# Designs tried in a protein design run: peptides against a protein of PDB entry 6IDX. Part 101

Target 1, 380 residues: chain A of PDB entry 6IDX
Amino acid sequence: KELAKLSADVTFATEFINMDGIIVLTRLVESGTKLLSHYSEMLAFTLTAFLELMDHGIVSWDMVSITFIKQIAGYVSQPMVDVSILQRSLAILESMVLNSQSLYQKIAEEITVGQLISHLQVSNQEIQTYAIALINALFLKAPEDKRQDMANAFAQKHLRSIILNHVIRGNRPIKTEMAHQLYVLQVLTFNLLEERMMTKMDPNDQAQRDIIFELRRIAFDAESDPSNAPGSGTEKRKAMYTKDYKMLGFTNHINPAMDFTQTPPGMLALDNMLYLAKVHQDTYIRIVLENSSREDKHECPFGRSAIELTKMLCEILQVGELPNEGRNDYHPMFFTHDRAFEELFGICIQLLNKTWKEMRATAEDFNKVMQVVREQITRA

## One batch from the design tools (peptide; made by RFdiffusion4, then SolubleMPNN)

Design b2_p14_7_s4 (from b2_p14_7, 6 letters changed)
Fold by OpenDDE base, seed 1:
Structure b2_p14_7_s4 (fold): chain B 380 residues (1-380), chain A 14 residues (1-14)
Amino acid sequence: as target 1 above (380 residues)
Amino acid sequence: MRRKRFEKAALESR
């Protein structure tokens, strides 16, 4: 207990480390000697002292043995561990993951996100916070290939459901540190969209062009069989499609694929449009037809609006940016759906369309409408 | 102190 308290002092820590004191603490954990009547209390203070000593940054985290890692991971994976040991073990694992890529690799082999999810199903918000912090650390330090694996729909769905039900909808006010960890998890989750946000459409890719054609089909020919892919379309068919792409509000009516060559938002905007068209078909058709039937200069250009809105949402959500230490703003809506970004897009595009009408906007007012919509989204 | 570790780790992960 006294050692744990003194270990917070840099002068004491330096002297204790110079005496190989940290090696003694690590060996005590490695030995796993459960024979002492006060083992749990002693271990909790040992882990506290170890954390406080390591927090000075005098000793590299790479000094820890695989046996030490396995013992700490064991305290997190065991169902009946003292809360004080569990909290410190989660914090040690978080620190190991954050400070060393080599330790991340070893920890990622010993601990699954599924095991950490079990620590979210408790009433102790501190344990929940440390569990999310460790998940966030693992997500941050994961190589791209493993981030995609962590992005697997089931693990994300289960994690989001548990966070929503046990943390966000819990009967307790969310503390600042939990709010920060939820913010971090949100940012890291949206960073999975960065690849699509930075992917340019290839105007020569037929599969990508077929998506744009599907958007046209859903809007104007919803009763037509998708098997009527435009074969060698006569010039009259090309002229018809140019009119339809104008009514869809694309900037390039001849080749709408060109509107998706700018990154950000690249292909992510097309993904959002396709999601809206398939999942919220009635909403999509209503928005498109309501603007396409206007013969006045007050049509809302859906295609342009969807692209710029996707870009705006990426900016607001800081897609591709690292989480900031000072921020605690998380959106509960991002835990409600598997496709939360696309659902947010679907809400915001309706808001944009409404705001456009209320302002009686023209194409010249486009940037002004987008500013008003940005303010509305950021105040909600 | 924990927050500083995250920013450092995030910067090192890019």
Scores: peptide ipSAE 0.027, ipTM 0.731, DockQ to the pose 0.810; fails the geometry check
Fold by OpenDDE base, seed 4:
Structure b2_p14_7_s4 (fold): chain B 380 residues (1-380), chain A 14 residues (1-14)
Amino acid sequence: as target 1 above (380 residues)
Amino acid sequence: MRRKRFEKAALESR
């Protein structure tokens, strides 16, 4: 206990470390010897002292043995551990993951997000916070391929459900630190959109052009069997498609692919449009057809609006930015759906379409509509 | 202290 308190002092820590004191603490953890009277209390103070000593940054985290890592991971994976030990163990693992890629690899082999989810199903918000903090550390330090896997995995869907039900919809006020960890998790998840946001459409890529064609098909040919692609002459088809792309509200109605060459939002806008068209087909068709039938210059250009809205949402959500220590703002909607960004887009595009109508906007008012929509989204 | 470690780690992970 006294050691744990003194370990917060840098002068004491320096001298204690110089005396190999930290090695003694690690060996106590490694031994796992439950034979000591008050073992749990002693272990809790040992872990506290270890963490405080390591927080001075005098000793590399890479000095820890695999036995130590396994022992700490064992305290997190076991169902019946003292809360004090569990808190320190989560904190130590978080620190290991954050400070060393080699330790991240070892820890990622010993613990799963599924095991950490069990610590969210408790009434102790501090334990919940430490568990999310460790998940965030693992997510941050994961290779890009593994980050995507972490975001898409059943464990992440379950994590979101557990967070929603046990933290966000819990009967307890969310503390600042929990709100921060939820914000961090949100930012880390939205940062997976950065690649698509920065991907330019290749106008020569047939697969990407086929997506634009599919948007046209869903809007205008939804009742037509795709087998009945009328064999009508190539020129009449091009002229027909140009008209349809104009009705879809693309800026470049001759070559809509050119509208997706700007980054941000690049291909992410096309992904959102396709998601809307496939998942919310009735909403998509309604928005497109309501505006395509207008001859009064009050048509809302869907294609342009979808692109600029996607960009705006990326700006509002700060996609590609690192989590800020001072921020605690998170969107509960993020935890309600696995495709939360695309669902947010689907809500916001309807809001945009409504706002456009209410303003009796023309193409000249576009930026003004977008400003009003931004204010509406940021106030919601 | 933890938050500063996270920011540092986030910067190093880019």
Scores: peptide ipSAE 0.027, ipTM 0.736, DockQ to the pose 0.813; fails the geometry check
Fold by OpenDDE base, seed 2:
Structure b2_p14_7_s4 (fold): chain B 380 residues (1-380), chain A 14 residues (1-14)
Amino acid sequence: as target 1 above (380 residues)
Amino acid sequence: MRRKRFEKAALESR
């Protein structure tokens, strides 16, 4: 107990470390000797002292043995562990993952995200916070290939449902540290969009062009009587598609693929449009047809709006940026749906279309509408 | 103290 308190002092920590004191603490954990009276209390103070000493950054985390890692991981994986030991064990594992890639690899072999989910189902918000912090550390330090697998595990309805029901909708106010960990998890999840945001469309790729054609088909062919199949030549067909792409509100009516060559938002904008068209087809068709039938110059260009909105959402969500320590703003909506970004896009594109009408906007007002929509999204 | 560990680790992970 006294050691744990003194270990917070840098002068004491330096002297104690110089006396190999940290090695003694690690050996106490490694020994696993449950035979001592007050073992749990002694262990909790040992882990506290160890963590406080290591927080001074005097000793490398790489000094820890595989036996030590297995003992700490064992305390997190055991169904009945003292709360004080569990909290410190989660914090030690977080610190190991954050400070060493070699320790990350060893810890990722000993602990699964599924085991950490059990620590989210408790009433103790401090345990929940440390469990999410360790999940975030594992996510941050995962190689790109494993990061997608972890993201798929986060997309697993189970983790999101547990965070939503036991953390966000819990009967207790969310403390600043929990809010920060939820923010971090959100940012790390949205950073998976960076690849698509930075992917340029190839105007010569037929498969990518077929997606644009599918957007046209969903908007215009679903209501067209099959009897009006234009039987005449390739030029009339190209002229027809140019009209349809104008009605869709693309900037380049001749070759809409050119609108997706700018990064950001690149292909991510096309992904959002296709999601809207397939999952929210009635909303998509309504937005497109309502604006395509206007002759008053107050038409909202869907294609241009969708691209610029996708870019704006990426800017608001700071896609591709690292989480910062000062922020704790998270959106509960991102824990309610597997495709939360595309759903947010679907809400925001309707807001944009409404705001465009309310402002009686023309194409010249486009940037003003986007500014108003940005303010609306950031205040919500 | 814990927050500073995350920023450092995030900077090292880029």
Scores: peptide ipSAE 0.026, ipTM 0.722, DockQ to the pose 0.748; fails the geometry check
Fold by OpenDDE base, seed 3:
Structure b2_p14_7_s4 (fold): chain B 380 residues (1-380), chain A 14 residues (1-14)
Amino acid sequence: as target 1 above (380 residues)
Amino acid sequence: MRRKRFEKAALESR
């Protein structure tokens, strides 16, 4: 107990470390000897002292043995562990993951996200906070391939559901540290969109052009009687498509692929448009057809609006930025759906279309409409 | 103490 308190002082920590004091503490954990009276209390203070000493950054985290890692992981994975030991074990694992890629690899072999999810289903918000913090550390330090797998996995859908039901909708006020960890998890999740946000469309890629053609098909061919399939020559078809791309509100209605060559938002805007067209087809068709039938210059250009809205949402959500200290602004809505960004886009594009109509906007008012929509989104 | 560790680790992960 006294050691754990003194270990917070840098002068004491320096002297104790120089006396190989950390090695003694690690060996106590490695021994696993439950034969001592008050073992749990002694272990809790040992882990506290170890963590406080290591927090001075004097000793490398790579000094820890595989036996030590397995013991700490064991305290997190085993049922019926004392809360005080569990808290410190989660904090130690978080620190190991954050400070060493080698330790990350070893810990990722010993602990599953599923085991950490079990610690979210408790009434103790501190345990929940430490569990989310370790998940965030694992997510941050994971290779890109594994980060994507973690985000897409059933475990991540389950994680979001458990966070929503047991943390956000819990009967207890969210503390500042929990709000920060939820913010961090949100930022790390949206940073997976950065690749698509920075991916330029290749105007020569036929598969990408086929997506734009599919947007046209969903908007205009789904309501047309299949009997009027234009059987006439390739040139008349190209001229027809140019009109359709103009009605879709692309800036480059001759070659809509050019609208997706600017990054940000690059291909992410096309992904959002395709998601809207496939998942919310009635909403998509309604928005496009309401504006395509207007001859009064008050048409809302859907394609341009979708691109600029995607860019705006990326700016608001700080996509591609690392989590900042002291930020606690998380959005509960992002825990309600697995494709929360695309769902947010679908809500915001309807808001944009409504605001455009209410303002009686023309193409010259585009930037003013976008500014009003930004204010509406940031106040919600 | 905990906060400084995360920012440092995040900066080192870029």
Scores: peptide ipSAE 0.024, ipTM 0.717, DockQ to the pose 0.732

Design b2_p14_8_s1 (from b2_p14_8, 8 letters changed)
Fold by OpenDDE base, seed 4:
Structure b2_p14_8_s1 (fold): chain B 380 residues (1-380), chain A 14 residues (1-14)
Amino acid sequence: as target 1 above (380 residues)
Amino acid sequence: SLRSRMEKAAKEAR
């Protein structure tokens, strides 16, 4: 207990470390010897002292043994561990993951996100916070393939549900530390959009062009049976498509693929448009047809608007940026839906269309409408 | 509000 308190002092820590004191603490954990009177209390203080000593940055985290890691992971994975031990064990694992890629690899083999989710089902917000912090650390330090798997896995659906039910909708006010960890999780989740945001459309890729054609089909051919014979001349068909792409509000209505060559938002805008068209088809068709039927030059260009809105949402959500320690702003919506970004896009595109009408905007007012929409989104 | 619509969408997604 006294050691744990003194270990917060850098002078003491330096002297204690120089005496190999930290090695003694690690060996106490490694021994696992439950035979001592007050073992749990002693262990809690040992782990506290270890954390405080390591926080001085004098000793590399890579000094810890695999046996030590397994013991600490064991305290997190085992049911009915003392809360004080569990808290410190979560913090140690977080620090190990954050400070060493080698330790991350070892820890990722010993613990699962599912085990960490169990610690979110408790009433102790500190335990919940450290559990999310460790999940965030694992997510941050994971290789790209594993990050994508972590984000898409059933574990994330369950994680979101548990966070929503036990943290966000809990009967307790969310503390700053928890709000920060929820923010971090949100940022890390949105950073997975960066690849698509930075992916340029290839105008020569037929599969990507077929998506644009599908957007046209959903908007304009929804009532036309596919039976209209292939035989009407290629030129009339191209001219029809050019008209349809103009009505869809693409800037390049001859070759809409060119509108997706700019990054950001690249292909992410097309993904959002396709999601809207497939999942919210009635909303999509309504937006497109309402703007395509206008002869008053007050048509809202859907294609251009969708691209610029996607870019704006990426900017607002700071896609590709690392989490900042001083930020605590999270959106509960992102814990309610698997495709929360695309759903946000679907809400915001309707807002944009509404704002465009309210402003009686023309194509010249486009940037002004986008500015108003940005303010509406950021104030919400 | 946008927030109210987002909260509604968040409820309907369940």
Scores: peptide ipSAE 0.013, ipTM 0.512, DockQ to the pose 0.023
Fold by OpenDDE base, seed 5:
Structure b2_p14_8_s1 (fold): chain B 380 residues (1-380), chain A 14 residues (1-14)
Amino acid sequence: as target 1 above (380 residues)
Amino acid sequence: SLRSRMEKAAKEAR
């Protein structure tokens, strides 16, 4: 207990480390010896002292043995009643993951996000916070391939549902630390959109062009059987499609694929449009037809608006940026939906369309409408 | 507000 308190002092820490004190603490953990009276209390103080000593940055985290990692991971993966040991073990694992890629690899083999979910199902907000912090650390340090797998595991309705029900909808006010971890998790989840945001459409890719054609079909041919393969349309059909792409509000109504060559938002805008068209078909058709039937200069160009809105949402959500330590602004909606970004887009595109009408905007007012919409989104 | 719509959408998705 006294050691744990003194370990917070840098002068004491330096001298204690110079005396190989950390090695003694690590060996106490590695031994796993439950034979001592008050073992749990002793272990809790040992872990506290270890963490406080390591937080000085005097000793590399890479000094820890695989046996130490396994013991600490064991305290997290096994049912334990001792909250103090669990809390310190989560914090130690977080620090190991954050400070060493080699330790991340070892820890990722010993623990799963599924095991950490059990620590979210408790009434102790501190344990919940440390569990999310460790999930966030693992997510942050995961290689690109594994990060998508972790996100898919997070997209597994379970983790989001647990966070929503046990943390966000809990009967207790969310502390700043928890709010920060929820923010971090949100940012890390949105960073998975970066690849699509930076993916340029290939105008020569027929499969990507078929998505644009599907947007046209859903908007204008909603009653037509999909069995009408786009047969070799006569020149009249090509001219008809150019008109349809103009009515869809693409900037390049001759070749709409060119509108998706700009990154950001690249293909992510097309993904959002397709999601809206398939999942919220009535909303999509309404937005398109309300503007396509206007022969007045007050048409809201859906295609252009959807692209610029997707870009704006990426900017507001800071897609591709690392989490900031000073931020704690999380959006509960991102824990309610599997495709929360696309749902946000669907809400915001309706807001944009409404704002455009209310402003009686023309194509010249486009940037002004987008600015007003940005303010409405950021004040929400 | 957009927040109230997002909260409503979050309620309707239950």
Scores: peptide ipSAE 0.012, ipTM 0.485, DockQ to the pose 0.023
Fold by OpenDDE base, seed 2:
Order: sequence, then structure tokens, then C-alpha cells
Structure b2_p14_8_s1 (fold): chain B 380 residues (1-380), chain A 14 residues (1-14)
Amino acid sequence: as target 1 above (380 residues)
Amino acid sequence: SLRSRMEKAAKEAR
């Protein structure tokens, strides 16, 4: 107990480390000897002293043995472990994962996200916080292939459901530390969009062009019987499509695929548009038709707006950026829906159209409308 | 608010 308290002092820590004191603490954990009266209390103080000593950054985390890692992972995986030992064990594993890629690999072999999810199903918010913190550390330090596996829709859906039911809807106020870990998990989840955000459309790929054609079909042909395909020559058909792509509000009316060659937001904007068109078809058709039939210069260009809004949402959500240690702003919606980014886009594109109408905007006001929409989104 | 609309959409998605 006194050692754990004194270990917070840098002067004491330096002298204790110089006396190989940290090695003695690690060996105590490695021994696993449960035979002593008050073993659990002694172990809890040992783990506290170890954490406080390591927090000074004097000793590398790579000094720990595989036996030590297995003992700490064992305290997280065993049923009916003392809460004080469990909390410190989660914190030690988090610090190991964050500070050493070699320790990450060893820990990722000893523990599963499923085991950590069990520690979210408790009333203790501190245990919940450290469990999410360790999940976040594992997710942050995972190689790209393993990030996608951790991003498996079932694992994510289950984790989100447990967080929603046991953390967000819990009977206790969310503390700042938990709010930060929920923010971190949100940022790491949205960073999975980075690949699509940085993927350029190939204007020559027919399969990608067929997606844009599907957006046109859903907007303009969904009510038309397929029998009214005008049998007129290829040039008249190309001229029709140019008109339709203008009505859709693309910048390049001849080849809308060119509008998706800029990264960010690249193909992610097309994914959002296609999701809106398929999942919220009535909303999509209404937005397109309300603006396509206007000749008063107050038309809101849907295609351009969707691209710039997707880019703006990526900037607001910091897609491709590391989590900021000072932030704790998370949105519960991202724990309630599997396609939360696309649903956010669908809400924000309706807000953009409303704001455009309220401002009586023209194409020259586009950047002003986008700035007002940004302020509305960031104040939400 | 936008937040209220997002919370509503999150409820309707259940």
C-alpha cells in the first residue's frame, strides 16, 4: 500500500527502479502464488505500484516477460476475479498494447474482444471504461487486415448493442473518461471509411459508371414503365443522359464519374448517394425532383452537394486522423445503427436542401450555404 | 435540432 502510494513520486520511482524494484514486482506477479492471506489486496497494490512506476516512462514496457503477460491476461479472462485486480489488469494491458507492438501481438493471442465485452455487462463504470480503452488500444494497434476482422459486422453490432444497453442507457451519468473512450471508439470506427474516401473513381470503368446510371434510373425512371425506353439512336440517348446528369446536379454533366475523381471524398460520396437512393428512395427522389424542375436559379445541385457534404462530414468526424486526447464528444446514433455514417449523410443532405431554400441560395451562394450547414452540424 | 432528428432516426432504425 505504501509502495503503491510512493510510486507516484518520480524521485521515489527513480530510486526504486535503480534498485531493480520493478523486477521484483514483476516476479511477484509471475509466481502466481495464491497461498498468502490477503493475496488479492497485496496483488492489487503490486499492480498499482507497477502501473505508477511504468507511467514515469523510465523503463520500457518490453521488459515484461511472456509469463507476466499471461498472468495479467489470466486476471482479465478468469471468472470471479477481484474488481480491483481486474481494473489494474485492464489498464496494464492497455498500456502494453499502446507502448509496444510486440506486446500487442502477444496480448492479441491471449485475449479476445468477446472476453472484453463481458466486462461491459457490469454496473462498474470504471471496469467498463478500462474494457473499452483496451478494445480501442487493440483496434488502434491492429494491422489493417485485423482491423477489418475486428470491424466484422457481427462483432461491431454486438459491441455497439452492449455499449448502448449497458453504458449509454445505464442508470449512471457518463463520466468524462468513459465519454472519451466512446469518442475514441467512434473515431476509430469512422477511420474504416478512409479507404473509400481516398479511392478515386475510374471514369473509364463501366461498372462504376453503371452505379451513376442507377442513381439516374432511381431518380427519373422509377415511375416509368421499362417499355418506354426511347428506341432513338445512341447520340440522342447520350444527350438525354447529359440532361439528366445536369438535373441530378453533377458538375460534369457529360461524365459525372469525373466528379468522383477528387479525393477526399472519392467513392465514399457515391456510396452515400447510392445508400440514400436505395434505402431512402422517396427522400432521394423528392430531393432530386424538387431541384431538377426549378428554372428560377434557386436549384440546389444534389450531386455537387452530396460530394461536398460527404467531404465535410469526413472533416467533422476526422476520418483518417488519430483520436484527440482532449475530446469526449460522441453521438449515441453511431451505436444504434449499422450504417450510421450513411444515415447521418441522409439527415444532413435534407438539412442542406432546407438551408438552401431558406437562404434563397443560388449556385454563387454554394460555399456560404455549406458554411451555414457546417455550423448547424457542429452545434448538434 | 439536428441531434433530435438523429436520435429519432436512430430510434426508427430499431
Scores: peptide ipSAE 0.011, ipTM 0.526, DockQ to the pose 0.023; fails the geometry check
Fold by OpenDDE base, seed 1:
Structure b2_p14_8_s1 (fold): chain B 380 residues (1-380), chain A 14 residues (1-14)
Amino acid sequence: as target 1 above (380 residues)
Amino acid sequence: SLRSRMEKAAKEAR
């Protein structure tokens, strides 16, 4: 207990480390010897002292043995562990993951996100916070392939549901530390959009062009079977489609695929449009038709607006950026839906369309409308 | 407001 308190002092820590004191603490954990009547209390203080000593940055985290990692992971994976040991073990694992890629690899083999989810299903917000912090650390340090696997895993849907039900919708105020971890998880989740945001459309890819054609079909031919899409369009059909793409508000009316070659937002904008068109078809059709029927130069260009809005949302959400320390701004909506970004897009595109009408905007006012919409989104 | 619509969407996703 006294060691744990003194370990916060850098002078004491330096001297204690120079005396191989940290090695003694690690060996106490490694031994796993439950022989003492007060083992849990002693272990909790040992883990506290270890954390405080390591926080000085004098000793590399890579000094820890695989046996130590397995013991700490064991305290997190085993049911009915003392809360004080569990809390410190989660914090140690977080620090290990954050400070060493080698330790990340070893920890990722010993612990599953599913095991950490069990620690979210408790009333203790501190345990919940450390569990999310460790999940965030694992997610942050995961290689890109494993991040996508973590993203696609049933574990994410379940994780989001558990966070929503046990943390966000809990009867307790969210503390700053928990709010920060929820922010971090939100940022890391949105960073999965980076690949699509940076993917250029290939104007020669027929499958990608078929998506744009499907957007046209849904808007103008909603009752028409997609199988009747005539392959070799005569010049008259090409001219018809050019008119339709103009009514959709694409910048390039001849080849709308060119509008998606700019990154950001690349293909992510097309994904959002397709999601809106398929999942919120009535809303999509309404937005398109309300503007396509206007000949007064007050038409809101849907295609251009959707692209620029997607880019704006990526900028606001800082897609591709690391989480900032001290931020705690999270939105519950991002935990309520699997496609939360696309749903946010669907809300924001309606806001944009409304704001355009209210401003009586023309194409020359486009940037002003986008600025007003940005302010409306960021103040929400 | 956007906030109220986001809150509504968060409720409808229940």
Scores: peptide ipSAE 0.009, ipTM 0.512, DockQ to the pose 0.023

